# Designs tried in a protein design run: peptides against a protein of PDB entry 5ZK1. Part 2

Target 1, 52 residues: chain A of PDB entry 5ZK1
Amino acid sequence: KREVRLMKNREAARECRRKKKEYVKCLENRVAVLENQNKTLIEELKALKDLY
Target 2, 52 residues: chain A of PDB entry 5ZK1 as posed
Amino acid sequence: KREVRLMKNREAARESRRKKKEYVKCLENRVAVLENQNKTLIEELKALKDLY

## One batch from the design tools (peptide; aimed at target 1 N29)

Design b1_p8_7_s2 (made by RFdiffusion4, then SolubleMPNN; from b1_p8_7, 3 letters changed)
Fold by OpenDDE base, seed 3:
Structure b1_p8_7_s2 (fold): chain B 52 residues (1-52), chain A 8 residues (1-8)
Amino acid sequence: as target 1 above (52 residues)
Amino acid sequence: EKFLYPSP
C-alpha cells in the first residue's frame, strides 16, 4: 500500500511540474509578442510624428 | 497567435 501511494505521488508531482513549465513558457511567449508589438507601434507613432 | 491558458 505505501509503495503505490509513493508511486502515484511521484507521477502527480511530475505532471504538476510539467504543467507549470508549459504555463510559464506560454506567459513568456505572450510577453515577448506584446513587447515586440508595443515597440513596433511606438516606432510607427514616432515615424508619423517626425513627418509633421 | 492564440495563447491557450491552462485553466487552473
Scores: peptide ipSAE 0.065, ipTM 0.635, DockQ to the pose 0.364
OpenDDE base, seeds 1, 2, 4, 5: peptide ipSAE 0.045, 0.045, 0.047, 0.052; ipTM 0.659, 0.653, 0.664, 0.675

Design b1_p8_7_s3 (made by RFdiffusion4, then SolubleMPNN; from b1_p8_7, 4 letters changed)
Fold by OpenDDE base, seed 3:
Structure b1_p8_7_s3 (fold): chain B 52 residues (1-52), chain A 8 residues (1-8)
Amino acid sequence: as target 1 above (52 residues)
Amino acid sequence: MKFLYPAP
């Protein structure tokens, strides 16, 4: 009984660390995409303001 | 541009 509980806890802890790593990587990718889109939109808005 | 919102 004790060994089975320790095994299940080790598996749950591995899965929790995996999910957290995937979530952080998804947020980092989202930030990088949004920063690049924001930069491009600011450059487009500047170019439009310099035309009028 | 299409805004990309990658789902977490």
Scores: peptide ipSAE 0.047, ipTM 0.671, DockQ to the pose 0.233
OpenDDE base, seeds 1, 2, 4, 5: peptide ipSAE 0.037, 0.044, 0.033, 0.033; ipTM 0.630, 0.685, 0.620, 0.610

Design b1_p8_7_s4 (made by RFdiffusion4, then SolubleMPNN; from b1_p8_7, 3 letters changed)
Fold by OpenDDE base, seed 3:
Structure b1_p8_7_s4 (fold): chain B 52 residues (1-52), chain A 8 residues (1-8)
Amino acid sequence: as target 1 above (52 residues)
Amino acid sequence: MKFLYPSP
């Protein structure tokens, strides 16, 4: 009984760490995309203001 | 531009 509980806990802890790593990577990718989009929009707005 | 929200 004890060994089976320790095995299941180790498996659940591995899966929890995997899901957390995937979620952080998704957030990092989202931040990088939004930062690049904001940079391009600021450059476009500057170029439009420099024309008038 | 399409705002790409990468789905979680």
Scores: peptide ipSAE 0.048, ipTM 0.674, DockQ to the pose 0.213
OpenDDE base, seeds 1, 2, 4, 5: peptide ipSAE 0.044, 0.043, 0.030, 0.039; ipTM 0.646, 0.665, 0.629, 0.648

Design b1_p8_8 (made by RFdiffusion4)
Pose (drawn by RFdiffusion4):
Structure b1_p8_8 (pose): chain A 52 residues (1-52), chain P 8 residues (1-8)
Amino acid sequence: as target 2 above (52 residues)
Amino acid sequence: SPEFSNPE
């Protein structure tokens, strides 16, 4: 039973790594989206201030 | 515009 006990752990480590890398990619994607949104909002604020 | 991603 110990052999399977180790087998399931080995399998679980793969999925854990997959979820880890995927999560990081998700975070970086969110950062890029937030950077674009920020640039757009700042540019619009500059345009509205110049409107006065 | 890019959208936010969701991990599993």

Design b1_p8_8_s1 (made by RFdiffusion4, then SolubleMPNN; from b1_p8_8, 6 letters changed)
Fold by OpenDDE base, seed 5:
Structure b1_p8_8_s1 (fold): chain B 52 residues (1-52), chain A 8 residues (1-8)
Amino acid sequence: as target 1 above (52 residues)
Amino acid sequence: MPKLLVPS
């Protein structure tokens, strides 16, 4: 009984770490996209202000 | 517009 509980705990801990890593990677990708979009919009706004 | 890369 004890060994089976320790095995299940190790599996649950591996899965928790996997899910956390995937979530962080999703956030990093989202940040990179939003930063690039924001940069482009700022550059477009600057070009419009420099024209008028 | 860059596409969101959702990890599979």
Scores: peptide ipSAE 0.068, ipTM 0.629, DockQ to the pose 0.468
OpenDDE base, seeds 1, 2, 3, 4: peptide ipSAE 0.064, 0.054, 0.056, 0.048; ipTM 0.622, 0.630, 0.640, 0.583

Design b1_p8_8_s2 (made by RFdiffusion4, then SolubleMPNN; from b1_p8_8, 5 letters changed)
Fold by OpenDDE base, seed 3:
Structure b1_p8_8_s2 (fold): chain B 52 residues (1-52), chain A 8 residues (1-8)
Amino acid sequence: as target 1 above (52 residues)
Amino acid sequence: MPKLSVPS
């Protein structure tokens, strides 16, 4: 039936949007962690260079 | 950390 196909399409579209939102959130969290690690490593490298 | 996988 046409109605069952339209229902399944709406469910698939909701799930696709959910998965995309979760992926973006995981990416944003990974970027924030890497930016903080990079900042710390740059500060450590600067402190090491200022000793020599 | 979970691997960032794009849903194919």
Scores: peptide ipSAE 0.083, ipTM 0.725, DockQ to the pose 0.192
OpenDDE base, seeds 1, 2, 4, 5: peptide ipSAE 0.081, 0.077, 0.083, 0.075; ipTM 0.730, 0.718, 0.717, 0.720

Design b1_p8_8_s3 (made by RFdiffusion4, then SolubleMPNN; from b1_p8_8, 6 letters changed)
Fold by OpenDDE base, seed 3:
Structure b1_p8_8_s3 (fold): chain B 52 residues (1-52), chain A 8 residues (1-8)
Amino acid sequence: as target 1 above (52 residues)
Amino acid sequence: MPKLLTPS
């Protein structure tokens, strides 16, 4: 009984760390995409203002 | 666009 509980706890802890790593990677990718979009929009707004 | 994973 004790060994089965320790095995299940080690599996749950591995899965928790996996889910956290995937979540952080998703946030990092979203930040990189939003930062690129923001730079492009700022450059487009600057080019539009320099025409008028 | 990649979807954000929601924390459970």
Scores: peptide ipSAE 0.070, ipTM 0.684, DockQ to the pose 0.288
OpenDDE base, seeds 1, 2, 4, 5: peptide ipSAE 0.055, 0.058, 0.057, 0.068; ipTM 0.684, 0.696, 0.640, 0.665

Design b1_p8_8_s4 (made by RFdiffusion4, then SolubleMPNN; from b1_p8_8, 6 letters changed)
Fold by OpenDDE base, seed 3:
Structure b1_p8_8_s4 (fold): chain B 52 residues (1-52), chain A 8 residues (1-8)
Amino acid sequence: as target 1 above (52 residues)
Amino acid sequence: MPKLEVPS
């Protein structure tokens, strides 16, 4: 009985760490895309403002 | 955890 509880806890802890790592990777990718889009939009707005 | 999608 004790060994089965320790095994299940080790499995749950591995799965929790996996899900956390995947979530952080999704956030890092979203930040990188939004930073690139924001940079492009600022450059486009600057180019448009320099025409008038 | 919410699914985060990045626009392509």
Scores: peptide ipSAE 0.069, ipTM 0.681, DockQ to the pose 0.137
OpenDDE base, seeds 1, 2, 4, 5: peptide ipSAE 0.059, 0.062, 0.064, 0.059; ipTM 0.660, 0.690, 0.672, 0.652

## One batch from the design tools (peptide; aimed at target 1 K19 L27)

Design b1_p9_1 (made by RFdiffusion4)
Pose (drawn by RFdiffusion4):
Structure b1_p9_1 (pose): chain A 52 residues (1-52), chain P 9 residues (1-9)
Amino acid sequence: as target 2 above (52 residues)
Amino acid sequence: SLPAPPALS
């Protein structure tokens, strides 16, 4: 039973790594999105201030 | 908001 106990752990480590890397990609993606949104909002604020 | 982390085993 111990052999399977170790087998399931080995399998679980793979999925854990997959979820880790996927999560990091997700975080980076969210950062890039937030950077683009921030640049757009700032530019619009500059345009509205110049409107006065 | 930041994305929630996945559950790991």

Design b1_p9_1_s1 (made by RFdiffusion4, then SolubleMPNN; from b1_p9_1 with A7V S9E)
Fold by OpenDDE base, seed 5:
Structure b1_p9_1_s1 (fold): chain B 52 residues (1-52), chain A 9 residues (1-9)
Amino acid sequence: as target 1 above (52 residues)
Amino acid sequence: SLPAPPVLE
């Protein structure tokens, strides 16, 4: 009984670490997309202000 | 929701 509980705990710990790594990667990708969109919008706003 | 870490007993 104890060995089966330790095996299940080790499996749950591996799965928790995997899901955390996938979530961080999803956030990093979302940040990179938003930073690029924000940069483009700031450049467009500067170009519009430099016309007046 | 993130999965809770397993409690290490």
Scores: peptide ipSAE 0.048, ipTM 0.656, DockQ to the pose 0.119
OpenDDE base, seeds 1, 2, 3, 4: peptide ipSAE 0.048, 0.048, 0.047, 0.047; ipTM 0.653, 0.655, 0.652, 0.643

Design b1_p9_1_s2 (made by RFdiffusion4, then SolubleMPNN; from b1_p9_1, 3 letters changed)
Fold by OpenDDE base, seed 1:
Structure b1_p9_1_s2 (fold): chain B 52 residues (1-52), chain A 9 residues (1-9)
Amino acid sequence: as target 1 above (52 residues)
Amino acid sequence: ELPAPPELK
């Protein structure tokens, strides 16, 4: 009985760490895309303002 | 549950 509970806890802890790592990676990718889009939009807005 | 980040389309 105790060993089965310890095994299930180890499996749950591995899965929790996996899900956290995947979530952080998705946030890092989202930040990189948004930072690049924001930079491009600021550069485009600057170029448009410099034409008038 | 960690909320799935919305996919950037």
Scores: peptide ipSAE 0.071, ipTM 0.719, DockQ to the pose 0.169
OpenDDE base, seeds 2, 3, 4, 5: peptide ipSAE 0.067, 0.062, 0.068, 0.070; ipTM 0.708, 0.698, 0.718, 0.717

Design b1_p9_1_s3 (made by RFdiffusion4, then SolubleMPNN; from b1_p9_1, 4 letters changed)
Fold by OpenDDE base, seed 5:
Structure b1_p9_1_s3 (fold): chain B 52 residues (1-52), chain A 9 residues (1-9)
Amino acid sequence: as target 1 above (52 residues)
Amino acid sequence: PLPEPPVLK
């Protein structure tokens, strides 16, 4: 019985680490997209202000 | 939601 519980816990811990890595990668990708969008919007706002 | 760590029982 104990060995089966330790096996299941090791499997659940591997899956938890996998899901955490995927979640961090999703956040990193979202940050990179938002940083690029923010840069573009700042450049567009600067170009608009330089016209008036 | 963040993944929860497994609890030993």
Scores: peptide ipSAE 0.066, ipTM 0.666, DockQ to the pose 0.131
OpenDDE base, seeds 1, 2, 3, 4: peptide ipSAE 0.056, 0.061, 0.065, 0.062; ipTM 0.642, 0.661, 0.667, 0.655

Design b1_p9_1_s4 (made by RFdiffusion4, then SolubleMPNN; from b1_p9_1, 3 letters changed)
Fold by OpenDDE base, seed 3:
Structure b1_p9_1_s4 (fold): chain B 52 residues (1-52), chain A 9 residues (1-9)
Amino acid sequence: as target 1 above (52 residues)
Amino acid sequence: ALPAPPVLE
């Protein structure tokens, strides 16, 4: 009984580490997209202000 | 929230 509980705990720990890595990668990709969009919007706003 | 890791061996 104990050995089966330890095996299931090791499997659950591996899965938690995997899910955490995937979540961080999704956040990194979202940040990169938002930073690029924000840069473009700031450049467009600057170009619009430089016309007046 | 992600589930907390069980005891890390």
Scores: peptide ipSAE 0.054, ipTM 0.663, DockQ to the pose 0.118
OpenDDE base, seeds 1, 2, 4, 5: peptide ipSAE 0.049, 0.044, 0.047, 0.049; ipTM 0.647, 0.631, 0.638, 0.639

Design b1_p9_2 (made by RFdiffusion4)
Pose (drawn by RFdiffusion4):
Structure b1_p9_2 (pose): chain A 52 residues (1-52), chain P 9 residues (1-9)
Amino acid sequence: as target 2 above (52 residues)
Amino acid sequence: PLPPPPPLP
């Protein structure tokens, strides 16, 4: 039973790594989106201030 | 907000 106990752990480590890399890619993607949103909002604020 | 981490097996 120990052999399977180790096999399931080995399999689980793979999925854990997959979820880890995927999560990191998600975080980077969210950073890029937030950067673009921030730039756009700042530019619009500059335009509205220049409107006065 | 940041996305929550996925549950691990």

Design b1_p9_2_s1 (made by RFdiffusion4, then SolubleMPNN)
Fold by OpenDDE base, seed 1:
Structure b1_p9_2_s1 (fold): chain B 52 residues (1-52), chain A 9 residues (1-9)
Amino acid sequence: as target 1 above (52 residues)
Amino acid sequence: PLPPPPPLP
């Protein structure tokens, strides 16, 4: 009984670490996209202001 | 469980 509980806990802990790594990678990709969009919008706003 | 990651814009 104890060894089966320890195996299931180790499997659950591996899966938890995998899901956390995937979640962090998704947030990092979102930050990179938002930073690039923000940069582009600031450059477009500068170009529009330089026309007047 | 972790919440779902928010969608990309």
Scores: peptide ipSAE 0.068, ipTM 0.716, DockQ to the pose 0.160
OpenDDE base, seeds 2, 3, 4, 5: peptide ipSAE 0.062, 0.064, 0.058, 0.067; ipTM 0.703, 0.710, 0.698, 0.715

Design b1_p9_2_s2 (made by RFdiffusion4, then SolubleMPNN; from b1_p9_2 with P1A P4A)
Fold by OpenDDE base, seed 1:
Structure b1_p9_2_s2 (fold): chain B 52 residues (1-52), chain A 9 residues (1-9)
Amino acid sequence: as target 1 above (52 residues)
Amino acid sequence: ALPAPPPLP
């Protein structure tokens, strides 16, 4: 009984760490896209202001 | 459970 519970806990802990790593990678990718979009929009706004 | 990850554009 105890060893089976410890094995199931170890498997659940591995899966939890995997899901957390995937979630963080998704957030990092979202931040990188938003930072790039923000940079482009700021550069476009500067270029428009430099025309007037 | 972790929240759903934000969608990419």
Scores: peptide ipSAE 0.071, ipTM 0.706, DockQ to the pose 0.160
OpenDDE base, seeds 2, 3, 4, 5: peptide ipSAE 0.068, 0.072, 0.052, 0.052; ipTM 0.698, 0.706, 0.671, 0.679; seed 3 fails the geometry check

Design b1_p9_2_s3 (made by RFdiffusion4, then SolubleMPNN; from b1_p9_2 with P1A)
Fold by OpenDDE base, seed 3:
Structure b1_p9_2_s3 (fold): chain B 52 residues (1-52), chain A 9 residues (1-9)
Amino acid sequence: as target 1 above (52 residues)
Amino acid sequence: ALPPPPPLP
C-alpha cells in the first residue's frame, strides 16, 4: 500500500510540473503576439498623427 | 489547479 501511494504521488508531481511548463509557454507565446500587435498599432497611430 | 492557459489573440 505505501509504495503504490508514493508512486502515484511522483506521477502527480511530474504531471503538475508538465502542466505548469505548458501554461508558461502559452503565456510567452501570447505575450510575443500581443507585443507585435501593440508595436504595429503604435506605428499606425504615429503614421496617422504625422498626416495632421 | 492551474487555470486554463489564455487563448492566443
Scores: peptide ipSAE 0.073, ipTM 0.707, DockQ to the pose 0.188
OpenDDE base, seeds 1, 2, 4, 5: peptide ipSAE 0.061, 0.063, 0.058, 0.063; ipTM 0.691, 0.691, 0.680, 0.692

Design b1_p9_2_s4 (made by RFdiffusion4, then SolubleMPNN; from b1_p9_2 with P1S)
Fold by OpenDDE base, seed 3:
Structure b1_p9_2_s4 (fold): chain B 52 residues (1-52), chain A 9 residues (1-9)
Amino acid sequence: as target 1 above (52 residues)
Amino acid sequence: SLPPPPPLP
């Protein structure tokens, strides 16, 4: 009984670390897209201000 | 539980 519980706990801990890593990678990809969009919008706003 | 991953824009 005890050894089976320890094995299941080690599997659950590995799966928890995997899910955390995948979640962080998804956030990093979202940040990179939003930073690029924000840069483009700032450059467009600057170009519009430099026309006046 | 972790929340679902955010959608990409």
Scores: peptide ipSAE 0.076, ipTM 0.723, DockQ to the pose 0.184
OpenDDE base, seeds 1, 2, 4, 5: peptide ipSAE 0.057, 0.067, 0.062, 0.071; ipTM 0.699, 0.712, 0.706, 0.721

Design b1_p9_3 (made by RFdiffusion4; failed a check: a repeat of another design)
Pose (drawn by RFdiffusion4):
Structure b1_p9_3 (pose): chain A 52 residues (1-52), chain P 9 residues (1-9)
Amino acid sequence: as target 2 above (52 residues)
Amino acid sequence: PLPPPPPLP
């Protein structure tokens, strides 16, 4: 039973790594989206201030 | 908000 106990752990480590890299990719993607949103909002604020 | 981390097996 110990052999399977180790096998399941080995399998679980793969999925854990997959979820880890996927999560990091997600975080980076969210950072890029937030950078773009920030730049657009700042530019619009500059345009509205210049409107006065 | 940031996305929460997924549960690990």

Design b1_p9_3_s1 (made by RFdiffusion4, then SolubleMPNN; from b1_p9_3 with P7E)
Fold by OpenDDE base, seed 3:
Structure b1_p9_3_s1 (fold): chain B 52 residues (1-52), chain A 9 residues (1-9)
Amino acid sequence: as target 1 above (52 residues)
Amino acid sequence: PLPPPPELP
């Protein structure tokens, strides 16, 4: 009985760490895309203001 | 459970 509980806990802990790593990677990718879009929009707004 | 990652705009 004790060994089966320790095995299930180790499996649940591995899966929890995997899901947390995937979630952080998704947020990092989202931040990188939004930072790049924001930079491009700021550059386009500067270029439009320099034309007039 | 972790919340779903928010979608990109």
Scores: peptide ipSAE 0.074, ipTM 0.707, DockQ to the pose 0.164
OpenDDE base, seeds 1, 2, 4, 5: peptide ipSAE 0.067, 0.072, 0.054, 0.071; ipTM 0.697, 0.702, 0.670, 0.699

Design b1_p9_3_s2 (made by RFdiffusion4, then SolubleMPNN; from b1_p9_3 with P4A)
Fold by OpenDDE base, seed 3:
Structure b1_p9_3_s2 (fold): chain B 52 residues (1-52), chain A 9 residues (1-9)
Amino acid sequence: as target 1 above (52 residues)
Amino acid sequence: PLPAPPPLP
């Protein structure tokens, strides 16, 4: 009984670390896309303001 | 549990 509980705990801890790594990677990808979109929108707003 | 990962824009 004890060794089976320790094995299940090690599996749950590996899965928790995997899910955390995937979550961080999704945040990093979202930040990179939003930073690029924000840069483009700022450049477009600047070009529009420089026309007036 | 961790929150769901954010959707990509």
Scores: peptide ipSAE 0.081, ipTM 0.725, DockQ to the pose 0.198
OpenDDE base, seeds 1, 2, 4, 5: peptide ipSAE 0.065, 0.064, 0.061, 0.071; ipTM 0.710, 0.705, 0.692, 0.717

Design b1_p9_3_s3 (made by RFdiffusion4, then SolubleMPNN)
Fold by OpenDDE base, seed 1:
Structure b1_p9_3_s3 (fold): chain B 52 residues (1-52), chain A 9 residues (1-9)
Amino acid sequence: as target 1 above (52 residues)
Amino acid sequence: PLPPPPPLP
């Protein structure tokens, strides 16, 4: 009984670490996209202001 | 469980 509980806990802990790594990678990709969009919008706003 | 990651814009 104890060894089966320890195996299931180790499997659950591996899966938890995998899901956390995937979640962090998704947030990092979102930050990179938002930073690039923000940069582009600031450059477009500068170009529009330089026309007047 | 972790919440779902928010969608990309």
Scores: peptide ipSAE 0.068, ipTM 0.716, DockQ to the pose 0.166
OpenDDE base, seeds 2, 3, 4, 5: peptide ipSAE 0.062, 0.064, 0.058, 0.067; ipTM 0.703, 0.710, 0.698, 0.715

Design b1_p9_3_s4 (made by RFdiffusion4, then SolubleMPNN; from b1_p9_3 with P1A P4A)
Fold by OpenDDE base, seed 1:
Structure b1_p9_3_s4 (fold): chain B 52 residues (1-52), chain A 9 residues (1-9)
Amino acid sequence: as target 1 above (52 residues)
Amino acid sequence: ALPAPPPLP
């Protein structure tokens, strides 16, 4: 009984760490896209202001 | 459970 519970806990802990790593990678990718979009929009706004 | 990850554009 105890060893089976410890094995199931170890498997659940591995899966939890995997899901957390995937979630963080998704957030990092979202931040990188938003930072790039923000940079482009700021550069476009500067270029428009430099025309007037 | 972790929240759903934000969608990419």
Scores: peptide ipSAE 0.071, ipTM 0.706, DockQ to the pose 0.166
OpenDDE base, seeds 2, 3, 4, 5: peptide ipSAE 0.068, 0.072, 0.052, 0.052; ipTM 0.698, 0.706, 0.671, 0.679; seed 3 fails the geometry check

Design b1_p9_4 (made by RFdiffusion4)
Pose (drawn by RFdiffusion4):
Structure b1_p9_4 (pose): chain A 52 residues (1-52), chain P 9 residues (1-9)
Amino acid sequence: as target 2 above (52 residues)
Amino acid sequence: PPLPPFPDL
């Protein structure tokens, strides 16, 4: 039973790594989106201030 | 804004 106990752990480590890399990619993607949103909002604020 | 949910590892 120990051999399977180790097998399931080995399998679980793969999925864990997959979820880890995927999560990091998700975080970078969110960062890039937030950066673009920030730049657009700042530019619109500059345009509205110049409107006065 | 909130962070994406942490995965169940």

Design b1_p9_4_s1 (made by RFdiffusion4, then SolubleMPNN; from b1_p9_4 with F6V D8E)
Fold by OpenDDE base, seed 1:
Structure b1_p9_4_s1 (fold): chain B 52 residues (1-52), chain A 9 residues (1-9)
Amino acid sequence: as target 1 above (52 residues)
Amino acid sequence: PPLPPVPEL
């Protein structure tokens, strides 16, 4: 009985770490895309203002 | 517990 509980806990802990790593990677990718989009939009807005 | 969903881009 104890060994089965310890095995299930180790499996749950591995899965929790995997899900956290995937979540962080998705957030990092989202930040990188949004930072690039924001930079491009600021540069476009600057170029439009410099025409007038 | 499940992590909150990553919001869409």
Scores: peptide ipSAE 0.144, ipTM 0.747, DockQ to the pose 0.201
OpenDDE base, seeds 2, 3, 4, 5: peptide ipSAE 0.134, 0.132, 0.134, 0.130; ipTM 0.731, 0.732, 0.731, 0.731

Design b1_p9_4_s2 (made by RFdiffusion4, then SolubleMPNN; from b1_p9_4 with F6L D8V)
Fold by OpenDDE base, seed 4:
Structure b1_p9_4_s2 (fold): chain B 52 residues (1-52), chain A 9 residues (1-9)
Amino acid sequence: as target 1 above (52 residues)
Amino acid sequence: PPLPPLPVL
């Protein structure tokens, strides 16, 4: 039936949007972690340079 | 389509 094909298409489109949202959230979390690590390493490098 | 894998650090 046409109705079953349209239902399956709507479900597939919902799942595609969900996966995209999860991927973006994973990127945002990774960027936040890397920015924090980079900041800490720069501060540590500065503190070491200020000792010599 | 599957989203590309995140680059492994």
Scores: peptide ipSAE 0.159, ipTM 0.754, DockQ to the pose 0.201
OpenDDE base, seeds 1, 2, 3, 5: peptide ipSAE 0.143, 0.139, 0.147, 0.153; ipTM 0.748, 0.744, 0.747, 0.754

Design b1_p9_4_s3 (made by RFdiffusion4, then SolubleMPNN; from b1_p9_4 with F6V D8V)
Fold by OpenDDE base, seed 3:
Structure b1_p9_4_s3 (fold): chain B 52 residues (1-52), chain A 9 residues (1-9)
Amino acid sequence: as target 1 above (52 residues)
Amino acid sequence: PPLPPVPVL
């Protein structure tokens, strides 16, 4: 009975670490895309203001 | 919760 509880705890801890790693990677990718989009929009807005 | 999608401009 104790061995089964320890096995289930190790499985739950592996799954928790996996989900956390996937969540952080999703945040990092989102930040990189939003930073690039923001840079492009600022450059476009500057180019439009330099024309008028 | 799943993160909302990145907006496509």
Scores: peptide ipSAE 0.114, ipTM 0.780, DockQ to the pose 0.068
OpenDDE base, seeds 1, 2, 4, 5: peptide ipSAE 0.108, 0.107, 0.104, 0.089; ipTM 0.771, 0.770, 0.766, 0.758

Design b1_p9_4_s4 (made by RFdiffusion4, then SolubleMPNN; from b1_p9_4 with F6L D8E)
Fold by OpenDDE base, seed 4:
Structure b1_p9_4_s4 (fold): chain B 52 residues (1-52), chain A 9 residues (1-9)
Amino acid sequence: as target 1 above (52 residues)
Amino acid sequence: PPLPPLPEL
């Protein structure tokens, strides 16, 4: 009984670490895209303000 | 626990 509980706990801990790593990678990609979009929009807004 | 879904890009 104890060994089966320890095995299930180790499996659950591996899956938790995998899901956390995937989620952080998706957040890092989202941040990089949003930072690039924000930079482009700020540069476009500057260029438009310099024309008028 | 399930992590919250991220919005699509």
Scores: peptide ipSAE 0.243, ipTM 0.798, DockQ to the pose 0.160
OpenDDE base, seeds 1, 2, 3, 5: peptide ipSAE 0.224, 0.217, 0.216, 0.233; ipTM 0.790, 0.787, 0.786, 0.797

Design b1_p9_5 (made by RFdiffusion4)
Pose (drawn by RFdiffusion4):
Structure b1_p9_5 (pose): chain A 52 residues (1-52), chain P 9 residues (1-9)
Amino acid sequence: as target 2 above (52 residues)
Amino acid sequence: ELDELKEEL
């Protein structure tokens, strides 16, 4: 039973790595989105201030 | 846990 005990762990490490890299890609994506949103909001604030 | 955190993002 120990061999399967190690086999399931080996399989689980793969999925864990997949979810880790996927999660990081998600975080970077979220960072890029937030950067674009921030630039756009700042530019609109500049335009509204210039409106006065 | 990582899937739950990802749904929050």

Design b1_p9_5_s1 (made by RFdiffusion4, then SolubleMPNN; from b1_p9_5, 4 letters changed)
Fold by OpenDDE base, seed 4:
Structure b1_p9_5_s1 (fold): chain B 52 residues (1-52), chain A 9 residues (1-9)
Amino acid sequence: as target 1 above (52 residues)
Amino acid sequence: ELDEEMKKL
């Protein structure tokens, strides 16, 4: 009984760390995409303003 | 898109 509980706890702790790593990676990817889109839009707006 | 990835976690 004790050994099975310790095994299940180790599995749950591995899964919790995996999910947290995937969540952070998803946020990092979303931030990188939004920062690049924002930069491009600012550069396009600047180029358009410099034409008029 | 982001919300659908979060629902899979």
Scores: peptide ipSAE 0.037, ipTM 0.602, DockQ to the pose 0.170
OpenDDE base, seeds 1, 2, 3, 5: peptide ipSAE 0.023, 0.036, 0.025, 0.032; ipTM 0.595, 0.600, 0.606, 0.601; seed 1 fails the geometry check

Design b1_p9_5_s2 (made by RFdiffusion4, then SolubleMPNN; from b1_p9_5, 4 letters changed)
Fold by OpenDDE base, seed 5:
Structure b1_p9_5_s2 (fold): chain B 52 residues (1-52), chain A 9 residues (1-9)
Amino acid sequence: as target 1 above (52 residues)
Amino acid sequence: ELDKEMEKL
C-alpha cells in the first residue's frame, strides 16, 4: 500500500511540473504576440499622426 | 494555435 501511494505521488508531481511548464510557455507565446501587436499598432498610430 | 494549447491546461 505505501509503495503504490509513493508511485502515484511521483506521477502526480511529474504531471504538475509538465502542466506548469506548458502554462509558462503559453504565457510567453501570448506575451510575444501581444508585444508584436502593440508594436504594430504604435507604428500605425505614428504613421497616421505624421499624415496630419 | 495558442488558444488550443491554453484550453488543454
Scores: peptide ipSAE 0.038, ipTM 0.587, DockQ to the pose 0.209
OpenDDE base, seeds 1, 2, 3, 4: peptide ipSAE 0.025, 0.038, 0.024, 0.032; ipTM 0.615, 0.589, 0.586, 0.573

